# Ledger of designs, part 71: peptides against a protein of PDB entry 8YR4

Target 1, 309 residues: chain A of PDB entry 8YR4
Amino acid sequence: PRGSPALQLVVLICLGLMGLERALNVLVPIFYRNIVNLLTEKAPWNSLAWTVTSYVFLKFLQGGGTGSTGFVSNLRTFLWIRVQQFTSRRVELLIFSHLHELSLRWHLGRRTGEVLRIADRGTSSVTGLLSYLVFNVIPTLADIIIGIIYFSMFFNAWFGLIVFLCMSLYLTLTIVVTEWRTKFRRAMNTQENATRARAVDSLLNFETVKYYNAESYEVERYREAIIKYQGLEWKSSASLVLLNQTQNLVIGLGLLAGSLLCAYFVTEQKLQVGDYVLFGTYIIQLYMPLNWFGTYYRMIQTNFIDMEN

## One batch from the design tools (peptide; aimed at target 1 M299)

Design b2_p27_3_s1 (made by RFdiffusion4, then SolubleMPNN; from b2_p27_3, 11 letters changed)
Fold by OpenDDE base, seed 1:
Structure b2_p27_3_s1 (fold): chain B 309 residues (1-309), chain A 27 residues (1-27)
Amino acid sequence: as target 1 above (309 residues)
Amino acid sequence: ARAAILAEIERERPAIRAEVEEELARE
């Protein structure tokens, strides 16, 4: 971004965070290997607990699995919002100014038709997405129940309790934070529609705007509307980062509690090293479908809000 | 719709876009 040293610094920080993500992708497997080695060697509990805690902390920073957002990725996404908004505002103002220079009748008719077509196709796809969610939610809930039963029977009742508390807290927080986010999204969409209506009205009346030399006034009014929209968009996008980070934190705490408990039972020779690997793999496997559920639930909620307006 | 869904997924979770695109292509 030329012209803002603050945004240039944010871009450099985001590039640094991308480098850190690459380092974490190497470090996390190394620490996991070290845990397996320490368990095999029957190392002292203090060394093992420190290595497990360090691994879980690194895993919290990295995230894990397809679509999992780690702390570093969430921080990058959060910082990038301002850079995206600067770029979007610049592009929108360039398009708007260029549209005032062009004989608009041909482009407006096409764009309004494309928008209506996107809206009409949106309604048909919401029904498909709802069906898809129902068909993915039910299996995911079944997998969680099977997991709780499995860990309660084959490991200990404490493992079943950890999985139950972790998954229940994850689902509850996902719903509550998503419902809270809906308010910000509705406000954003209402302001987007108002900004769009003003742009379309200004462009339909371009001959009148040109006759009064009001082009600069309409551009400034559009800029103010974009700034107001971007204030609401920031709240929406920041609330999404908060949701993803809350989900990552809950899984991280469940993984920490269960991994420490599993490591302790392995040191007492009640469980094998393979059981530690199983627990970690199974928790990550349960997390992936839940992460998809959160994404699709948000997407459906979006499309419903976009149809209410 | 598919394009709007993919654009939203790309905005929210770019890492899963390809997987969603494959799944939306199966329906």
Scores: peptide ipSAE 0.020, ipTM 0.563, DockQ to the pose 0.031
OpenDDE base, seeds 2, 3, 4, 5: peptide ipSAE 0.017, 0.017, 0.007, 0.014; ipTM 0.397, 0.530, 0.435, 0.381; seed 5 fails the geometry check

Design b2_p27_3_s2 (made by RFdiffusion4, then SolubleMPNN; from b2_p27_3, 10 letters changed)
Fold by OpenDDE base, seed 5:
Structure b2_p27_3_s2 (fold): chain B 309 residues (1-309), chain A 27 residues (1-27)
Amino acid sequence: as target 1 above (309 residues)
Amino acid sequence: VKQKILEEIERERPAIRKEVEEELAKE
């Protein structure tokens, strides 16, 4: 990005965070292996607890296996919002300026039918995503219930309680924060539509704009509208990062509590090393579909709001 | 709408963008 040294620094920080994410992807499996080895060797509780706590902290930084919801990824996404907005605004202004330079042939060539076809393809895709969401949500809820029952029956009741509290808090916070962010999304969409309408009106009146040599004035007016839109977009995107980070924190706390408790029971020979591996694997397996669900649910809500307007 | 979905996924989950783009291309 030419012209803002601050945005260049943000890009460098984002690249550094991407490098850190790669390091975490290597370190997390190493620490996990070390825990399994320490459990097998019947290592002292203090050494084991330190290694487990360090692992969970690294896993919190990494996120749920893919890194997509990790603290580092969320921080990267948050910092990237301003860079994306700068790039988007530049592209939109270039397109708008270019459309004013183009002749009447562009306006005549845009068949209203192509816009309608994009809308119809869009509605079909939303229906497909809704179906996919339902087919992923229902199994995930079933797996959570099965997991709570399994851990309550075959493990100590404390494990079932940890999973129940973790998943209930995760789902509740997902709903509440998503409803809260819907207000920001609606405000953003309303401003997007108003900005688009202004651009269309300016382009439909391009002959008048050219006659008065008002192209620069219309570009500046469009720039102001984009800046206002991007202020609302930032609130929407920042609220999304907050949701993802809250979800990551809840899963991280559940993983910490359950992993420490499991490690303790393995040291007391009440559980096997395999049970620790099972618990950690099962929690990660529950988290992956929930992460996808949160993304698709947000997309569907966005598309429903976009259809209501 | 597909493009708006892809833009939203790119903002939310850039790692998943390719998989979603491939799924949206199969429909």
Scores: peptide ipSAE 0.020, ipTM 0.523, DockQ to the pose 0.034
OpenDDE base, seeds 1, 2, 3, 4: peptide ipSAE 0.007, 0.007, 0.000, 0.007; ipTM 0.352, 0.425, 0.263, 0.351; seeds 1, 2 fail the geometry check

Design b2_p27_3_s3 (made by RFdiffusion4, then SolubleMPNN; from b2_p27_3, 9 letters changed)
Fold by OpenDDE base, seed 2:
Structure b2_p27_3_s3 (fold): chain B 309 residues (1-309), chain A 27 residues (1-27)
Amino acid sequence: as target 1 above (309 residues)
Amino acid sequence: TKEEILKKIEEERPKIREEVEEELAKE
């Protein structure tokens, strides 16, 4: 970004974080292998517990599966908001200034296309949501219940309890934090509509604006509206990062508690090394449906808010 | 003055909006 050394530094930090994510993708499997080897060798509990704790910390930094919800990814996404907003604002102002040079007939013909697009978003959202809820939420809940039953029957009741508490806390916090985010999204959408209305009104009056050579004034007024919008957009985007980080923390705590307990039972010869591998794999596998649930619940709330406006 | 220009733009806005709405109603 030209003109802000602070934003250039943020870009460099984000590039560094992307490099760190790639390093974590290699380190996490290595530490997991080391845990399996230490369990097989019947290593001292202190060495095992340190290696498990280090693995879980690295997994917290990486996140579940693809790293999209990891601490490093969340930090990168959070820092990138300001860079995206700067770039978006610059592009929007360049487009808006160029649009004032175009003819009224071009602006009129484009408004009909936008009204059609708004109408299509409202109707397609309702029917798609109900089908999406039924076909994705119910299977996800079923997979969680099957997982709890499996661990309760084939493992010690303590594993079933850890999975139950972890999944229940994850779902509860996902709902509560997503409801808390709804106010920021409503405020953002209201300001987006107001900013769009100002742009449309300015462009409909382009002849008057051009006659008085007032393009610089309309661009400045539009810039102020964008700055106000971007203040609300930042709150919405930052609240999403907070949701993802909260989810990552809950999964990290569940993985820590269950992995330490499993490792302890393997040292006591109550479980096999294969059972540790099974537990770790299954918890990571249960995270995939849960991440989809968080996306679905966000999509549902989005479409309900977009129907209220 | 910049303020007089803005006032004229605001006074002409309703007329241009009516003309634009009439053009949109003819398409």
Scores: peptide ipSAE 0.011, ipTM 0.340, DockQ to the pose 0.030
OpenDDE base, seeds 1, 3, 4, 5: peptide ipSAE 0.006, 0.005, 0.006, 0.005; ipTM 0.331, 0.344, 0.320, 0.300

Design b2_p27_3_s4 (made by RFdiffusion4, then SolubleMPNN; from b2_p27_3, 11 letters changed)
Fold by OpenDDE base, seed 2:
Structure b2_p27_3_s4 (fold): chain B 309 residues (1-309), chain A 27 residues (1-27)
Amino acid sequence: as target 1 above (309 residues)
Amino acid sequence: VKQEILEQIEKERPKIREEVREELAKE
C-alpha cells in the first residue's frame, strides 16, 4: 500500500506468517511421525509427553487440516483486515469518482431490472445456503454421536468424555460467540446500507454535483462514510478471528488431553499405537465439518440480517 | 458559496428522490 509504512510492515509480517504456515505444514507431519516411532519403540514417558505436547502446540499453530483456523492463520487474517480495508476504500473511491465522470452514460445504460435480479439472486443464494447447512449439520452431529459411542465402547470411558466435552464446548462457544457477533454485524450492515444510499443519492444527483463542481466534496463525504463503515467492519472481522481462535483453542485442548491419555495407555500396553493414530485422526475429522458449519452459520446469519434491513 | 451550494443540494435532494422514485415506479 503506497503512503503508509505501517501497512507495508503489516504486509511483510503477513508474508512472514504465510511462510510460517508452510513450515508448520511440514513440521506437523514430522512430529506426528516421531510420536508414532516413540510409541513403537516404547520410549520413556517423559520423551513421549514432550513430543506429544510439542506436536499439539504445532497443530494449534497450524489449525485443523487446512490451516485456515490455526493461530498463525488467525493472526494473519487479523493483521490483513487493515490492508484489505485500505485497498477496498481506495477501489471504492476510484470507482465512485469514475462513476461521477461517466454518470450520464451510466444512468442511460442502467437496466433497473438487473439490479433487482442481483438482489433476487442474493435471496435465493441465502435460502440455498440454509438448506445446505441443515443438511450438513445433521450428519456432523451424527458423526459426533457415533464418535462418542465408539470411543466409549472401544477405548476407555475417559476418551468418550473428552470427545463429548470438547465437542459440546466447541458448539456452545460457537453459538454464544456468534450471537455476540450479531450486534457488530447488524451495526455494520446498517452503516453499509447508509453508505450505499449516500453513494446512490450522490450519483443520481450527478447533474447538480457537476453544476456546482462539488465532486471533490461528495467524494470526501463518501470517504468519511466508508471510514465509519470500515470501523464497524473491523469489529465484525476481528470478532470472527476471535471466534476462530476460540474454536482452535477448544480443539487444541481436546487434542492435547486425548493425545496424552492415548499415549499413556499405549505405554501401559492397554492400547495399541494404531489407537493413538485413530484418536488423533478422528478428532481432526470431526473438527473439519464443524469448522465449515461455523463458517456457513456465520454466512447465513449475515444474509438474514441483510434481508431484515 | 460552498455552504449555500450544500444547503441548496440538501433542499433539492427530496425532490430528486421523489422524481427518481416516480421514474423507478414507471419502469
Scores: peptide ipSAE 0.017, ipTM 0.387, DockQ to the pose 0.031
OpenDDE base, seeds 1, 3, 4, 5: peptide ipSAE 0.014, 0.011, 0.016, 0.000; ipTM 0.422, 0.468, 0.437, 0.315; seed 1 fails the geometry check

Design b2_p27_4 (made by RFdiffusion4)
Pose (drawn by RFdiffusion4):
Structure b2_p27_4 (pose): chain A 309 residues (1-309), chain P 27 residues (1-27)
Amino acid sequence: as target 1 above (309 residues)
Amino acid sequence: VEELEEEVEELEEEVEELEERVEELEE
């Protein structure tokens, strides 16, 4: 925000809260390991109670699920509401003030609905791009790197390889499948618009009664168009299912390899019992934000082209 | 969500046009 000082402070607080969320993401599985290790060695009730309370408090600060749930990141959503309102207003006012100064030939040439759609979509694009990228893409790519470092240095050497290969395969397969799916989605959307146009045309022109008893003909053409649309929709959704399945298979293979290696190492007195639940929890924690990357890829591309317009 | 909102706005426009035509037919 260029103008107001009160908002730059809020931006800095939001970035600090994002850092704190990354620290909590690292911290919570460590306290879960400590609790399990204390539990397996018959520890007194005092230290166990205090450690359990601390773990519960950290789980409360971190998202109880999917990271979009915690007290942190919600304070962030609140402050970002206050900040993103300013950018939205400024961009809308700039567009509206520019559209009222163009010459007459320009306005006589283009329609109003198309020009206004471009402007609305542009403002939404800038806002969404800022929110998606800064608060949902970079933090996750930072979480993956932090996890790789933690496992490769403080846990063992092989688990770094396991996490690295798993996440690399996940991202590559997600992008590869997503482009194909986008082609299918566009092909389906064009027919959906054509079907709606045919239905609107048949409703507007109540002449069907005049030039024939052509109600049946209008119904049949509509059915054919619906069938064509349904075929294209089935293709698109089947592609979506395939994408979900390949992502799940990749994560499952990574979890299987990590769990087997951790169990074997625990039986050989190299690792403690808590390290198993540490690995499992952290792998699930990494997986949860990764579930929404094909959508982020599609939205980033679309919003980039829209902002360019 | 934004794409669904746009589809909803388009459908509202088509409904408004159909309501106006129905009024004309009644008249």

Design b2_p27_4_s1 (made by RFdiffusion4, then SolubleMPNN; from b2_p27_4, 16 letters changed)
Fold by OpenDDE base, seed 1:
Structure b2_p27_4_s1 (fold): chain B 309 residues (1-309), chain A 27 residues (1-27)
Amino acid sequence: as target 1 above (309 residues)
Amino acid sequence: SREEEERRREEEERRKLIEEALKKLEE
């Protein structure tokens, strides 16, 4: 983006963060190997605990294997909001300015197409919601319960407690933060609809706007409405990053507590090195569906908000 | 992630619909 040196710097930082994600994808497996080797060699607890803590920290930066919920990814997404908003605003203003030069026939065709698309989204959203509840929420809850039972029976009650506390805290925070985000999303959608209505009214009255040579005035009013919308959009998007980061932190704490406890029991010869690998793998597997849980709970709430309007 | 991808898809589909409407006006 040529218009702002600050946005160019943000783009460079985001590219640097993408490079860091690739480095983490190599380092995380290396540190995991080192833990397995230290456990096999019966290394002193201090060296093992530092290596486990370092691994969990790197895993927190990377996220749950997909990288989409890692601290580095969340930071990149957060910084990218302003770049996206600048690009979107520039495209919308170019389109709006060009549409004032185009004939009434386009405006009538678009209005009909947009109403049809909103109707199709509403129907697709309800169907997607039901499918999500049945095929993702219920299985994920079942996998959590099975995990708690498994770890409580085959490891120790402490492992079952860690999984229970981690998953309960994750679900509770996901619901609470998502309900909090709904306020920002409602405000954003209301301002989007108002901005769109103003654009449609200006374009339907393009003959009057052209007669008074007021095209520049209508473009500036639309620009101000977009800036107001983007202020609300930023709050919505930043609240999403906060949710993802909160989820990542809860899983990171669960992984830290459980990995340290596993490593301790392996040093006491109560568990094998394979049990450490099992715990780490199982927690990561539970995290992957739960990351989607937050996304779909948001889709549910969005679809309810979009049906109330 | 999926909400951002859906929003990106929605923005891309909105952009494609506008680009297709613009192309149909140049024809």
Scores: peptide ipSAE 0.024, ipTM 0.533, DockQ to the pose 0.058
OpenDDE base, seeds 2, 3, 4, 5: peptide ipSAE 0.008, 0.017, 0.018, 0.006; ipTM 0.237, 0.571, 0.542, 0.351; seed 2 fails the geometry check

Design b2_p27_4_s2 (made by RFdiffusion4, then SolubleMPNN; from b2_p27_4, 15 letters changed)
Fold by OpenDDE base, seed 3:
Structure b2_p27_4_s2 (fold): chain B 309 residues (1-309), chain A 27 residues (1-27)
Amino acid sequence: as target 1 above (309 residues)
Amino acid sequence: SLEEEERREEEERDQRLLEEALREREE
C-alpha cells in the first residue's frame, strides 16, 4: 500500500502476527510434551499447574481445535480488513479507468450489466487470490518447512525424512487428484446451468407449452437433464471422497511410521514419552491446514481462469 | 430479480464450498 503509512504499519503488524502464529505452531506441541513428561515424572503441582496454564494460554492464541479460530488469526483478519478494502478499491478504480479508455465500439457490443459484472469478478478474483496466497498457502508451506527442520534437528534425520515424504506425497496427490476432479466439477456446473436454463425457458414459454399440450414432453426432458446432472454430481462427489480417503491414508501411514519409530526410540531411552505424544500432536496440527489445501488450490485456479475471461 | 438470483447462486455455491470444506475437516 503506497501512500498510507498507517496501512503500511498494519501490513507489518499482520506479518508480525503471521510470524507469531508460526512460533505458536512449534511451541504448543512442545508445551504439551512437557506436560506429559511432568505427569510421567510425578512432578510437583506448582510446576505442572504453571506449564498447563501456559499451554492453555498458547492454545488460545493459536486456536486450531476442531472449528476454533485462534486469537492471533482473528486479530490478523480484523486488521487486514482495511488493507483488503484499500487494495480492492484500488483495483476497482484501475479496472473502471481502463474500461473508460476502451473504444466506443467495445462498449456498444456489450451490456452495461455484463461489463460491471466482469469488473466486480476481476476485482474480487485479484483480491481473493492474493489473500489465499499470503494467508493460507505461504503459511502452510512455511509450517511444513519449519516442521521438517524441527524434527530433523531435535529428533533424528529419519523423522524429518518421514515428514518430508509424507507432506510431499500429500501435496502432490492433492494437486494431481484436484486437477483430475476439476474436469468432473466443470462438467457438473455446465450441466447444472444448462438444466436451469431449460427450466427457465420452459417456464417463460408456459403459454406456448400449454397451447401445444407439451407439458409432459417438457417434464420428461427436464427429468433426463436432472438424471444427467446427478450422474455428473455423483462423479464429482465420489472423486472428493477418493481425494479425502487418499489424504487420510497418506497422513495415517506417516503417523504410523513416525509413531512406531518414536515408540522404538522411547524403548531405547533416546526419547521421552512426551516426545511420542509431541510427534502425533504435531503431525495432526500440520494436517489441519493441509486439508484445506485442495480447496485453496481449486479456488486459485478458478480465480485465475475468471481473470483471463 | 436476475442480480438477486445470481447473488443467491453465488451464496449457495460459496455455502456448498464451505460445507464441502467443513466436511473435509470433520473427516
Scores: peptide ipSAE 0.017, ipTM 0.497, DockQ to the pose 0.030
OpenDDE base, seeds 1, 2, 4, 5: peptide ipSAE 0.009, 0.009, 0.006, 0.015; ipTM 0.427, 0.433, 0.386, 0.444; seeds 1, 5 fail the geometry check

Design b2_p27_4_s3 (made by RFdiffusion4, then SolubleMPNN; from b2_p27_4, 21 letters changed)
Fold by OpenDDE base, seed 3:
Structure b2_p27_4_s3 (fold): chain B 309 residues (1-309), chain A 27 residues (1-27)
Amino acid sequence: as target 1 above (309 residues)
Amino acid sequence: ELEEAERREQEARDRALLEEAAAARAA
């Protein structure tokens, strides 16, 4: 945004808020650890109450625990609206200018509504792709890297390795199963559109259908189209359940391996009871944004295909 | 209009699935 110093400042504030979200993702588990340690030591109420109040305040800033978006994320999203509107308008004007530079022969071969739809899809695809990359994909990858570094430095290299293997396997399986699932979803959407088009065509030709007494035939053709759609819908839904279950198994195995190793080190007095709680809390916290990664990856792929068209 | 309605309905379904999966993890 070279022409507006105000928008540049908003972008810098949004980047600062993204950095703060990454810091909160580390601090929240640390404060929760400290609460568990203070409770175990039977520390004075004043120290405990201050640490609990600080934890709840940090958790309000972070969000995620109640399924709600955090205050920092909401503030970032609010500030980003102006930047998104500026970027969208700039892309839309560039596409519109380019459409006017195209040959008259290209415009005569296409309906004006189709040209506008291509322009709208192109604008939405570019702005959507940029928003998903910057606000969802990059932050999630950064949290994983920060997590691996944190566990490797403050615990043991074995914890960093468990998190690395778990997250690498999770991401790889999420991508592979999402790509496999995308074939079923495309087939489902194509059959849905074909079923809807048949219903609309039958209803538009209602007088002709009634004239030929073909009502039973059209209903049976529609039933066959619905059954074919439901068979594809089932494959799409079953593939989603398989993705979610595969993701749950990978996280469950990582949580099991790391929790057993942490429990062992607590019994050897190398770690505190709070460190066990920190590990579990941090892994669950990393899992929450990763669940959406398959949805984001699919949206990114769709937006790339819609941008190439 | 119809495709924008379908896109809004798909975005609303994806958002409802987002909220339901967030609620199912908060439980």
Scores: peptide ipSAE 0.014, ipTM 0.460, DockQ to the pose 0.026
OpenDDE base, seeds 1, 2, 4, 5: peptide ipSAE 0.008, 0.000, 0.000, 0.007; ipTM 0.354, 0.245, 0.288, 0.368; seeds 1, 2 fail the geometry check

Design b2_p27_4_s4 (made by RFdiffusion4, then SolubleMPNN; from b2_p27_4, 14 letters changed)
Fold by OpenDDE base, seed 3:
Structure b2_p27_4_s4 (fold): chain B 309 residues (1-309), chain A 27 residues (1-27)
Amino acid sequence: as target 1 above (309 residues)
Amino acid sequence: SEEEEEKERERERDEELLREALEELER
């Protein structure tokens, strides 16, 4: 944000907190590995208690593996409110000034309420898109890259390859299936709006409907519109279940391949028992934010379409 | 699921926006 050094400092602190979240995503599995190894070796209670306390503290900072519920994420979200409000207000004022520069004929042809609604949708879409890109999409991609590098450096290159193939396939299938699903969702939303418009028009024309005794006819037309909507809603929901199941299958296959390879290397005494647990924990942590990637991609695509209109 | 709760919150927000838009049309 140009013009406020305080808001620039808040942005820098938020970026620092995002870096800390990435470090926590690596450290939490490492500390969990160390606990398992210390338990296996029957290490002294003092070293175990210190490692467990450190792990629980790091897990409190990280949160539920998505990072969204962690102390660091909550602090970032809290600090970002002021930056978001400043950005939103700036976009609102730019849209409002641009609308005032438009010809009086354009303002007379459109209801003032529709113009305000377009302005509000435009501001919400831009600020939402930027927030999703910066705080969800980019961090998730960074965590995947960090994961591939970590497994390639500290494990055998085969683990880095498994994670790379699994995550690349997951992302590709998520995009392809989400684009396919978007057709059903658009058809559903269009039919929902049409069904709602018919209900509103029928209710506004209640006197005319009553005069012609057409109540039963309007109810039957509304029923047919609902059945058509529910048929599209079912396709949208079924396509989501198919996406989630496909994602689960890809992660499950990656977890299986990597877990079997870890188990093999533990039997060959190349890895410790804790390294097997680390791999499983780390893959699950990568999966948690990726589950939302389809939603993020959809929101990005919707916000781009809403900005073009 | 968090996605069902987010859909339910999106639906509640869309119903609330509908209610507000209907209340604005009744005004």
Scores: peptide ipSAE 0.009, ipTM 0.445, DockQ to the pose 0.103
OpenDDE base, seeds 1, 2, 4, 5: peptide ipSAE 0.008, 0.008, 0.007, 0.016; ipTM 0.368, 0.384, 0.381, 0.442; seeds 4, 5 fail the geometry check

Design b2_p27_5 (made by RFdiffusion4)
Pose (drawn by RFdiffusion4):
Structure b2_p27_5 (pose): chain A 309 residues (1-309), chain P 27 residues (1-27)
Amino acid sequence: as target 1 above (309 residues)
Amino acid sequence: MTWLVVAAVVVASAAVFVLSTTSEVDL
C-alpha cells in the first residue's frame, strides 16, 4: 500500500503471522512425539498433564484441520480483509477514471458489457493473484522444503529421500494431468453456452405455434444439445476423478514406504516409538494443503491472462 | 511391541480416513 502507513504495519503483521504458522507446523508433531514418548515410559502425572495441555494449545493455534482453521491465519484473514479492501478500491477507481476520458470513436466501437466484464475480472484477478500466490502457494513450497530439511538432518537420511521423491512426483503429476483436464473443461464450457443460447432463443420466439406445430421439433433439438453437453461434461469430470486418484496413489506410496522403514528401524532400537506417529502426522500435514494445487495452477494462469487484458 | 502395534493402528486408521474424505475442489 503506497499511501497509508497504518496498512503497511498490518501487512508486516500478516507476514509475521504466516511465519508463525510455519513454525507451528513444525512444532506440533514434535510435541506429539514427546507426549507419546513420555507415555510409553510410565511418566508421572504432572509432567504428562502439562505437556498434554501445551500440545492441545498448539493444536488450537495451528489449524485443527487443513490449516484454514486455526486462530492464526484467521487473525490473518481479518487483517488481510482490511488491507485487500484498499487495493480493490484503488484499482476499481483507476479503471473507472480511465474509461471516462477515452474518445468517442472508442466508445462507439466496443460494447459496454464486454468492456465492463474485462475491468471487473481484472480487479478480481489482481486481488486473487495476490491472495493465492502469497498466502497459499509459497507457504506450502516452504513447508515442503522445511520438512525435507528436518527429516534429512534430525530424523535420518533416507526419510529425506522419501519425502523429496514423493513431493516431486506429486507436483509433476498434478501439473501434467491439469493441463489435459483444462483442455477438456474448455471444450465442455463452449457447448454449455451453446445449449443455454438455444434454450433462450426457443423461449423468446413464441412463433413456434404460428409457422408449425413445432413444439416437438424445438424439444428434440434441445434434447440433442443436452446430450452433447452431457457427453462433454462426463469426459471432464472423469478426468477430474483420475487426477484425484493419481494424487492419492502417490501420497499413499510415500506413506507406505515411510511407515515400513520407520517400523523396521524402531524394532532395531534405532528410533523411538514416537517417531512413527511423528512421521505419520507430518506426512498427513504435508498432504492436506497439496490437495488443492491443480485448482491453484488453473486459477493462476487464468488470472494472469485476465490481468494482462 | 504392544505400543508400536497401537501406534501403527492409529496411523493406518487416520491415513485411511483422510484419504477417503479429501479431494480436490472445483470452482

